# Peptides against a protein of PDB entry 4XPM: the designs that were tried, part 120

Target 1, 160 residues: chain A of PDB entry 4XPM
Amino acid sequence: VMLHSKNVKGFLENTLKPYDLHSVDFKTSSLQSSMIITATNGGILSYATSNNDVPKNSINEINSVNNLKMMSLLIKDKWSEDENDTEEQHSNSCYPVEIDSFKTKIYTYEMEDLHTCVAQIPNSDLLLLFIAEGSFPYGLLVIKIERAMRELTDLFGYKL
Target 2, 67 residues: chain B of PDB entry 4XPM
Amino acid sequence: DIKGTIAFDTHGNVIESTGVGSQRIEDIGDLSKVTLDAEGFAQVQGDSLLVHLYKRNDITLAVYTSA

## One batch from the design tools (peptide; made by RFdiffusion4, then SolubleMPNN)

Design b2_p20_4_s2 (from b2_p20_4, 6 letters changed)
Fold by OpenDDE base, seed 4:
Structure b2_p20_4_s2 (fold): chain B 160 residues (1-160), chain C 67 residues (1-67), chain A 20 residues (1-20)
Amino acid sequence: as target 1 above (160 residues)
Amino acid sequence: as target 2 above (67 residues)
Amino acid sequence: SEELDKFIKEMLDAIKKKFF
């Protein structure tokens, strides 16, 4: 099965959903945004946001998109630096994971008051990026993005 | 009665927290070092509360009670 | 989140069985 643009968009929209752990009465907020970006330039290939109250084509929407572009570039830069830094890869902010025999890493980054995590889609030129409120725990955010990546096997090995 | 919970991963990062657990995130540093029994359990006295620990598949759950 | 919730529930039940 090939993932078309609208299928990817729908996937990202689904990742926005909060976690609800009924067993311990714990519930998160929705993700602020979910994106697939290029590992080369941090360019956004697809994205979804939970802020649906912004009117389309408004100045606020443009500013929001521009902010996402800025954050994507910044996170890509941090990711690139860490991928070339052995010490950073062994910090508590880096999670080596294996999905269907493919290895990748999940990084957590504090962006002002936001919690973010990013991971290279295995063997690809693409990054999956989650942005959440500061109340969203990092450990849960890591679990969330790992589970999400397991559903993106069609993008494994994707090269630009 | 359960007063709160904390679940955390092997990196010491929170997965979830509730009740008094939400106010005791700093306990993770010490809780992560507690020696568990053969089944993965332990009990630790934490201030005025008792902490019940269980670890499975790289996740540790801490349950806080008064006794 | 259902899978994780089920897992946490199992852990909680295990603790209850062990200590409570």
Scores: peptide ipSAE 0.788, ipTM 0.955, DockQ to the pose 0.842
Fold by OpenDDE base, seed 5:
Structure b2_p20_4_s2 (fold): chain B 160 residues (1-160), chain C 67 residues (1-67), chain A 20 residues (1-20)
Amino acid sequence: as target 1 above (160 residues)
Amino acid sequence: as target 2 above (67 residues)
Amino acid sequence: SEELDKFIKEMLDAIKKKFF
């Protein structure tokens, strides 16, 4: 079944859910945001946020969306730079991964007090981006985004 | 009696931390250098705590107990 | 989450069996 726009939004909303590791009594907060953006310009194609208490068409909502746009652009720019930098690709902030014979990379970036990670959807012009609070550990964030990308096979190879 | 835990990946990044482990993230640097036995286990004595290590599939779990 | 928790549980149990 093909991923439609509505399905993509729902998928991103589901990625917001926290991890609960009962075995060691560890639980995270929800992700602040989850987005699919273009690798070319950092434009947001779809997004979800855990901040659902903002009134519609309010100034706060506009500011929230604008903040997401700014963060997506900044992260896209950093990602683009790193994709052209061999040293950055060998840092501890870069995780080469393979999904169904497709190779991609997961990058972690600290944005002020937030923890973020971004990955190119394999062979596509799209990036998956997670934004979490600083308490969300990077190692777990990487696992989370890798598992999420495995569910986006319909977008593999997508070109704008 | 477990006092806390830390799980971390091969990049030294935290996967989870609980109890005293949450206050000892800096231990990862040293713990990652510990030589494990053939089954992937090791035990390291700290200042006042004993650390029990196990690594499997690129994940290391450290369990802190009283020394 | 469930898959990772299960894995961590298995590791924890292994440590308990080994040292406790």
Scores: peptide ipSAE 0.788, ipTM 0.955, DockQ to the pose 0.886
Fold by OpenDDE base, seed 3:
Structure b2_p20_4_s2 (fold): chain B 160 residues (1-160), chain C 67 residues (1-67), chain A 20 residues (1-20)
Amino acid sequence: as target 1 above (160 residues)
Amino acid sequence: as target 2 above (67 residues)
Amino acid sequence: SEELDKFIKEMLDAIKKKFF
């Protein structure tokens, strides 16, 4: 089964859904954004946002997209730096994980008032990026992105 | 009665927090250092609250009750 | 979130059984 662009978009939209832990009466907000970007340039290949009330082709939409582009680039740059920094890889902001025998890392980054996490899709030139409000706990965000990556096996090893 | 909860990972990052737990995130530093019994449980007295700890699969759940 | 919620529920039940 090939993951087409339409399928990727739908997947990212589904990742926006909040966590609802009924057992302890804890619920998060939806993710602000979910993206697949290139590890090389931080270019956005696909994205989904929770705020879909902005009229298409409006100035506000353009600004929103531009903001996403800027954030993706900044996060990609930070990720690239950390991937070349042994100390950063041993910080509490880095989670080494293994998915189906493939190794990758999840990084958490504070971006102004937003909580973000990014992870390289195993052996690929792609990054999965979640952007959430500051109220979204980092530990839960890490769990969320790890579980999401397990559903992207079709992209494992993808090279540009 | 449960007054609140905190769940956190091995990095000390919050997974969830409720009730008084949401106001006691700073406790994670100390709670992460508590010695657990063979089954993964512990109880810790803190101010007016009693904290009940359980760790499994790299997740620690802290449940706050009145002492 | 169902998997995690189930897990947290199991942990909570374990604590209740142990201490309450």
Scores: peptide ipSAE 0.788, ipTM 0.955, DockQ to the pose 0.907
Fold by OpenDDE base, seed 2:
Structure b2_p20_4_s2 (fold): chain B 160 residues (1-160), chain C 67 residues (1-67), chain A 20 residues (1-20)
Amino acid sequence: as target 1 above (160 residues)
Amino acid sequence: as target 2 above (67 residues)
Amino acid sequence: SEELDKFIKEMLDAIKKKFF
C-alpha cells in the first residue's frame, strides 16, 4: 500500500494544525509549512502551507514556493551534513527515535527567525519537514513530527 | 495557586510554557539536574516561587507557585 | 494534541495530588 499524492497533501495540511494544550492553557500557532522532500536533492514532493491568503499564480505565491524550495534545500544540506557528523548526532538538536522498530532521527534547526525540524522517514529516501514560527517550542515540534511520522508507515522504506 | 508551568524534554527543550514559566525558561538547566524521588517528584525553592517537579516518560513538568 | 494534553493533565493532577 502506498499513499497517493492527494492523500499525502491532505495529510500535510492536517499537520499544520496548532497544538492546543487546554490542561495548561497553552496554544501554538499553526505550522507555517509542512513538506515531504527528497533526502538526495531536497526536492519537494508534497507541501502544505498555512498562508492561504495568497492568490494562486500570483507573484506572491511564486515567491512563497521559491522560498520553500530554498528552505528545503538548505535544511536537506544541513541534515546531510549532520548525518555524517557523529558529534552533531549527539547534540541536543538531534533526537534518535524508534517507530515500530524502525530507527530514525529528528533534527531541529533554526532558520532565521523560524523553528524547523526534519526527520528521515524510516528507511526511506524521504524527509518530513516542519517549519514553524519562532514561538513554537522545539520540544513540542519534535513531539509533533514524531507523532506525524507514525502515520506515514506506508512511506517507510520508500526508495527513489 | 499556579503561577505558571514549564514542560520540557530530556534535551532541555521546551514542550510548553505558561505564565511565569514562560519567563523562566532558563530555569530548565537547573531543574533538569534536580534529583527526583522514587516516584519522580521534587520540590525546589526558586527565588520567590516554589517549583513542583514531576517527570514521567522523559517529560518533566514544572509547576510554579508562590513560595 | 489531545493525547499530549491528556498526558500533561495527568502529570499536572499528579503534582496537585502530591504537593497541593
Scores: peptide ipSAE 0.789, ipTM 0.955, DockQ to the pose 0.851

Design b2_p20_4_s3 (from b2_p20_4, 9 letters changed)
Fold by OpenDDE base, seed 4:
Structure b2_p20_4_s3 (fold): chain B 160 residues (1-160), chain C 67 residues (1-67), chain A 20 residues (1-20)
Amino acid sequence: as target 1 above (160 residues)
Amino acid sequence: as target 2 above (67 residues)
Amino acid sequence: SEELDKFLKEMLDAIRARFF
C-alpha cells in the first residue's frame, strides 16, 4: 500500500465538513482540525484545519501549528495511558468498535473548551484525531470519526 | 408542536439537541433508564413537558412536546 | 451526514406515527 500525502491531506480536509442534520434542524460547525498522528510519539503525519484565515508563513500560523503539535502530543499521552488502564477502557469516554472485522477504540477527551476524539487506525501505528468546538456533541463526534475510519482501510495494519 | 429534541447514544452522550432539548441534557440520565415497549417506544412526563422516546440501532431520540 | 440524517428522519417519522 502506498500512502500519498496529497490523498491523505485531501481526506482530512473532507472530514472537516460539518454535519447538517436538517431533519431535526441541527447543524454543527466545521471541525477545528483533523489529523493523522503517530501512536508512538504523537508526531503529526498529516493535518487539516478549518481556520483558513491565517496567512501562510505568518507568526500566527506557526503558533497554530505549534499548538496542534502540543495537542497531538498531549492526546497521544492520554491515549497511551488509557490503553494501559482497564478502568478507563470501560468508561463512557471509550467506545470499542469493529470495522471490517478489525477492532479498535474511540476515546473522547475534553481539551480546555474543545471537544476531541481519537482512535487508533486498526492494527496500525497511527491515530486519527478530530478536534472540534465545545458545541460539537461527543456522541456525534464519535459517529463522525467511526465513519471516517471506515474510509481508511488502506491504512489498516500500517506500521512505521 | 415539537418543542425540542435530544438524540443520544448508549453511553449517554449527545448526538444532537434542539429547542428545549438543548436545555435538558441532564434528562438523558433518566431517559436512558426508561423501559421501552416491544417496538422501542415510550412516553415520559418530564416536568411540564411530555417526552416521546424511540430507540433503534443504539440511538435514542427524545421528542419534547407540551402534550 | 446524509446517512445519519435519513436515519434520524425515519426515527422522527416513527415517533410521529406512534404518538401524534
Scores: peptide ipSAE 0.798, ipTM 0.956, DockQ to the pose 0.842
Fold by OpenDDE base, seed 5:
Structure b2_p20_4_s3 (fold): chain B 160 residues (1-160), chain C 67 residues (1-67), chain A 20 residues (1-20)
Amino acid sequence: as target 1 above (160 residues)
Amino acid sequence: as target 2 above (67 residues)
Amino acid sequence: SEELDKFLKEMLDAIRARFF
């Protein structure tokens, strides 16, 4: 089934769900945000947030959306810089991965007190971006975004 | 009696941490250098805790017990 | 989540079998 705008939104909402590793008595919080943004300008194509208690058209909602826009732009800029920096690509914050013969990279970035993770959807002009609380461990965040990426095959090779 | 756990990847990043393991994330640096046996196990004695290690598929699990 | 939990469970069981 093709991914439509509504389907993409639903997909991102599902990625917000926390991990419950009850075998070792470990639980995470939900992701704060999950987004698909453009690699060119950092523009948000679709997003989901766990903060659903904000009244519509309120000042708080506007501030929340603006904050997401700012974060997406900042992370896009960092990603762009790292994609042109061989040393950064060999740091512990970069995970080269291969999905269905497509190569991509997963980057982790500390944004103030938040943990973020970003990856280019293979051979596309799109980035998948997760934003989590500082208590969400990076190793688990990387696993989460890699597995999520494997469900976005319809967007592989997407060009703007 | 398990006092806590840490799971980490080959980059030294945490996958999960519980109990005393949550307060000993700095141990990953040393734990990642421990030589494992042919089956992927090792045991390391810390200050007051014993660490039991097992690695499989690029994930290392450390289990903390009393020494 | 389920897959990772299952994997960690297997690892924990292996440690129990080896050391406990």
Scores: peptide ipSAE 0.798, ipTM 0.956, DockQ to the pose 0.885
Fold by OpenDDE base, seed 1:
Structure b2_p20_4_s3 (fold): chain B 160 residues (1-160), chain C 67 residues (1-67), chain A 20 residues (1-20)
Amino acid sequence: as target 1 above (160 residues)
Amino acid sequence: as target 2 above (67 residues)
Amino acid sequence: SEELDKFLKEMLDAIRARFF
């Protein structure tokens, strides 16, 4: 059974939560954004942002959404390029992973001052995308997105 | 006693860093090449600090101390 | 994050036991 839109939205909102590794006295900021986008067009199917204090239908909300649309498209394009580049797939920015016998890849991308991480939901036409501040370390971001994808089994195999 | 830490993955990317470790991210390149013992430990002299390494499940934790 | 935190705690404890 596919996840309902509301459930997906709530899931993405939960992914925004920061890591608190108090055992080593390390804590991150919240993710700036979390999205599920199409691998084909970079279209946003669902998203969550850490700043929900923006009034609905305000110009600020519109601008922020437009910015997310732009970033999602850019990241999709970069992801698509890397999926066709063997060298990039063997760089330290690419993490081949296996989830429930499904293989996928996690990519990290620097976008201006932001740290981003994207991964294809296994056997699907969907990408999970995290956008964080530059202070959020890539290794941790990869762990975060991998563990998040493990909770999206209902979307495995989703085709547009 | 602990002056800082760095945890990093097999790709050399940081998982966490604290204290002096946050200022020593460039050490990862060398630390990743250190030969660990049978239990996954190593101790390396790094500048004026001593680095204590432990690797498990593809994560390496480096703990910096003065001695 | 609790799982990772716990894991790092275990690693830190192991280092303490080995070197400190």
Scores: peptide ipSAE 0.798, ipTM 0.956, DockQ to the pose 0.822
Fold by OpenDDE base, seed 3:
Structure b2_p20_4_s3 (fold): chain B 160 residues (1-160), chain C 67 residues (1-67), chain A 20 residues (1-20)
Amino acid sequence: as target 1 above (160 residues)
Amino acid sequence: as target 2 above (67 residues)
Amino acid sequence: SEELDKFLKEMLDAIRARFF
C-alpha cells in the first residue's frame, strides 16, 4: 500500500487531535501544526494546521505558511546540528527510540512560546514535526510523535 | 482525596499534570530520585502534602493527597 | 490517547489499591 499525498495530508490532520486523558482529568489543546519536511533543506512536503479559519489566499494565510516554513527550517537546522553533536544526543531533549527494528531519535525544542518535537522517519530523508502550544507537555508530545511514526511505515527508508 | 497528579517520563519531562501537581512540577527532580520498593511504589512527604508514587514502563505517576 | 489513558488508569488504580 502506497502512501499518497492525499493520505499523508489526512494522516497529519488526524495527528492534530488533542489528548484526552480523562482518567486523570487531563486534556490538551490540539497541535498547532503537523508536518513532514525534508531533512536536507527543511522543505515542507505536507502539513496540517489546526487554525483553518483563515481565508484561503489571504495575507494572513500567506504569513502563516511563511511562518511554518521558517519554523521548519530552523528546526531542521537545529536537528542537523544535534545529529552531529554527541553531547546533544545525550541530553534530556533527545529520545532514542526503536520502531520495528529501525532506530531513530526524537528531539524536543522550545521555539519561542511553542513546544516542538521532531523525529527522522527511520532510514529516510524525511522528518516528522509537531508544533504545539507551550501548555502541551514535552513528555506527552514525545509519546504522541513516537506513536504517530509507527503509522508511517510506508515512508521508512524513503530517499529523495 | 486526590489533590493533584503528575506523570513524568525517565527524562523528567511531564506527561500530564493536574491540580496541585501542576504547581509542583519542580518536585520531579526529587521524585525521580526516590527509591521505590520491589513493586514500584513509594510515599514521600512534601510540604503539607503526601506524594504517592508508582512507576511502570518508564512512566512515573505521582498522586498528591493531604498528609 | 486511549491506550495511554488506559495505562494511566491502571496506574492510578494501583496507587489507590496500595495506599488508599
Scores: peptide ipSAE 0.798, ipTM 0.956, DockQ to the pose 0.906

Design b2_p20_4_s4 (from b2_p20_4, 8 letters changed)
Fold by OpenDDE base, seed 5:
Structure b2_p20_4_s4 (fold): chain B 160 residues (1-160), chain C 67 residues (1-67), chain A 20 residues (1-20)
Amino acid sequence: as target 1 above (160 residues)
Amino acid sequence: as target 2 above (67 residues)
Amino acid sequence: SEELDKFIKEGLEAIKKRFF
């Protein structure tokens, strides 16, 4: 199995869209970032961001990318620790889920004033990572990432 | 008259909130302990608001009203 | 998202019928 960068990029861009509940007066902001990263070292394989007003090759773009790299690594480290900690797997920040008989776990993490959630793509060396503003509810993030993973069945079992 | 709402999961994490519910997220701890009837409903008196609860499929909806 | 929206709508109606 090979990763098709353009296809994955387009998928991640679609995940940036906000949730708009029409039954009540509630609408989230767009995700700040959506990424596929490696579970081994937190390297970014693909990413999408909602802020596209940063000039190319500018110092601001470099800082933005570096910030994503840093957050990716930090979240990967927290995920790795939690995967080896039974107590953390039973906390309110861990959501066991099953997709087509494949088991995985969704974790939520507070990163400064941002809300993040991460999940291992089933049986793979890949993690799906969402980064949102603090106004984005964790429960909705969990629903969002679970549904997104259902569209990534081609990556199930992917090994680096 | 509905003053606000909170929807939360079994982990106590917010799914959505509106109105005064957005300022009452701390109530989830107490609301999650409320015993629901056979139909999944409960009514709880808050400080100044009445809270109406409905739970189905591991999601709880809380509706805040003045009465 | 649609499932959640549906739940919220149904829940509001259920609460209205039960309490209001």
Scores: peptide ipSAE 0.479, ipTM 0.691, DockQ to the pose 0.822; fails the geometry check
Fold by OpenDDE base, seed 3:
Structure b2_p20_4_s4 (fold): chain B 160 residues (1-160), chain C 67 residues (1-67), chain A 20 residues (1-20)
Amino acid sequence: as target 1 above (160 residues)
Amino acid sequence: as target 2 above (67 residues)
Amino acid sequence: SEELDKFIKEGLEAIKKRFF
């Protein structure tokens, strides 16, 4: 199994879309960022952002990417710690899920004023990471990321 | 005392959960079948907890209490 | 999530009023 950069990038861009509740006048904002990162080092393999108004190779782009790298690493560290902590795995910030008989866990983390959600792609060395504004309900983030992972079956079992 | 809450939509999607509600997501299937009164309320006995339901505008709120 | 938060708050109050 190999990572297809273009396909993954497009997938992540699609995940940025808001969550629209049915029959009620409630719609979330777009995700700020969506990423696939390594579970080992927190390195970004692919990412998408809702703000693409930054010129390529500009100082602002560099700063933006660096910020994502920092966030990725921090969340990876938190995830790693929780994966080795039974108590944290049973907290209300951990959601066990099963996709096609593959088990994984979804974690929610407050990062400054942002709401984040991360999950290990089943049996892989990869994490899927969503970053949203604080107004994005965690419950909806969890549903969103679970549904997204169902579309990443090709990455199940991916090892670095 | 409130032990936790679950908010879910007509499709059973979890909008929000707190406390013990986060561990009772599986209850949504049964809770969605509960007949509500004319004002949108119901009480359901579950395990050692009492579940209080309120539905308005296609969103249901479940509140878990000990009594 | 202003609308959702409003619902949650109002719902909690409604439940408290109805059952507690």
Scores: peptide ipSAE 0.509, ipTM 0.563, DockQ to the pose 0.232
Fold by OpenDDE base, seed 1:
Structure b2_p20_4_s4 (fold): chain B 160 residues (1-160), chain C 67 residues (1-67), chain A 20 residues (1-20)
Amino acid sequence: as target 1 above (160 residues)
Amino acid sequence: as target 2 above (67 residues)
Amino acid sequence: SEELDKFIKEGLEAIKKRFF
């Protein structure tokens, strides 16, 4: 059973916050975007962005959404290729993780000047995708997405 | 509370720093001399801060917290 | 680098587990 759409959206919005390792006096930047996309086609099922100052239905908003669509598709393609490549699965950009006995992998990808990471929600047709500025360390980004995914157990095993 | 971090190599070169760690680069000389346990960990009191050390391979991570 | 970032990730988790 999939989470309520508002709950998913709210969850993604909360993931935008800077990473906090149980009280730190230094913070990462906020994520630019957080998305749940399909592993099959890279389609966006839900997303959140830190740029909420863009007027609705404006050209800037349209361009922003289009950019997210493009990025999600590109990352999905990279992820799909890596999932079919043993060598890439053993690269330093692949992080095997286990959540409640479920195994998945987190991949990091450089997208122009942005740092991104993506992970398949365990046993599902869904991917969780974080997009951050280039100043956001990949290692911390990976920790962030791993911790976030632990809160998405209701989506484990979700099939389209 | 974590106040900052420093990552340095076996030559004492800074490879990463954050927070108060960026202002404590001079600590590397002393931190590099600290004896780590079998798992690669140690704790060292530095000024008003406690430094937590972890080393794997040729990289050492120092995490600064309140004492 | 990716390797450094990976180390930072692992190190932070390791320190957290060991000391916090």
Scores: peptide ipSAE 0.498, ipTM 0.542, DockQ to the pose 0.230
Fold by OpenDDE base, seed 4:
Structure b2_p20_4_s4 (fold): chain B 160 residues (1-160), chain C 67 residues (1-67), chain A 20 residues (1-20)
Amino acid sequence: as target 1 above (160 residues)
Amino acid sequence: as target 2 above (67 residues)
Amino acid sequence: SEELDKFIKEGLEAIKKRFF
């Protein structure tokens, strides 16, 4: 399976839109960022952000990308730790889900004032990561990421 | 289609709200009086929206839909 | 809280199953 960056980028951009359980837009903020990262080292394979006003190659772009890199690494580390912690897997911040007979877990993490949600794409070396404002309910983030992940079946089992 | 939600406690305090629910906090008074079925569910017709209720562990979730 | 948000998630799913 090949990871097509343009297709994935477009997919992630679409996930930025706020929508509810029935794919209806809520009066909420869009996701700040949506990313596919590696479970091995938290490297960003693809990402989308709501704020695209930053000029390319600017210092602000570099800083924003670096921030995403930092967040992705931190979340990857937390995820890795939780995957090896039985208690964390049974906490209110962990949501076991099954997609087409594939099992995975969705984790929610508070990152500064942001609400984040991460899930391993089933049987893969990839994580899907959503970053939203603190006002975005975790429960809705979980639903959102689950629904999004159902559209990534081609990435199930993807190994680096 | 879901238009919004309200989560409130037994005291009628808003715990969380989204969408049109944020503008319908005043409905809590009436919603709190609705008799739920054995499973904790009910549907209530509002002005122009249908409200779907679910209560568990002293928290009530109200989901507003157009139908 | 996380507990509340989890409730909301579960409640939404429950409502979906019950009414939709």
Scores: peptide ipSAE 0.451, ipTM 0.560, DockQ to the pose 0.210

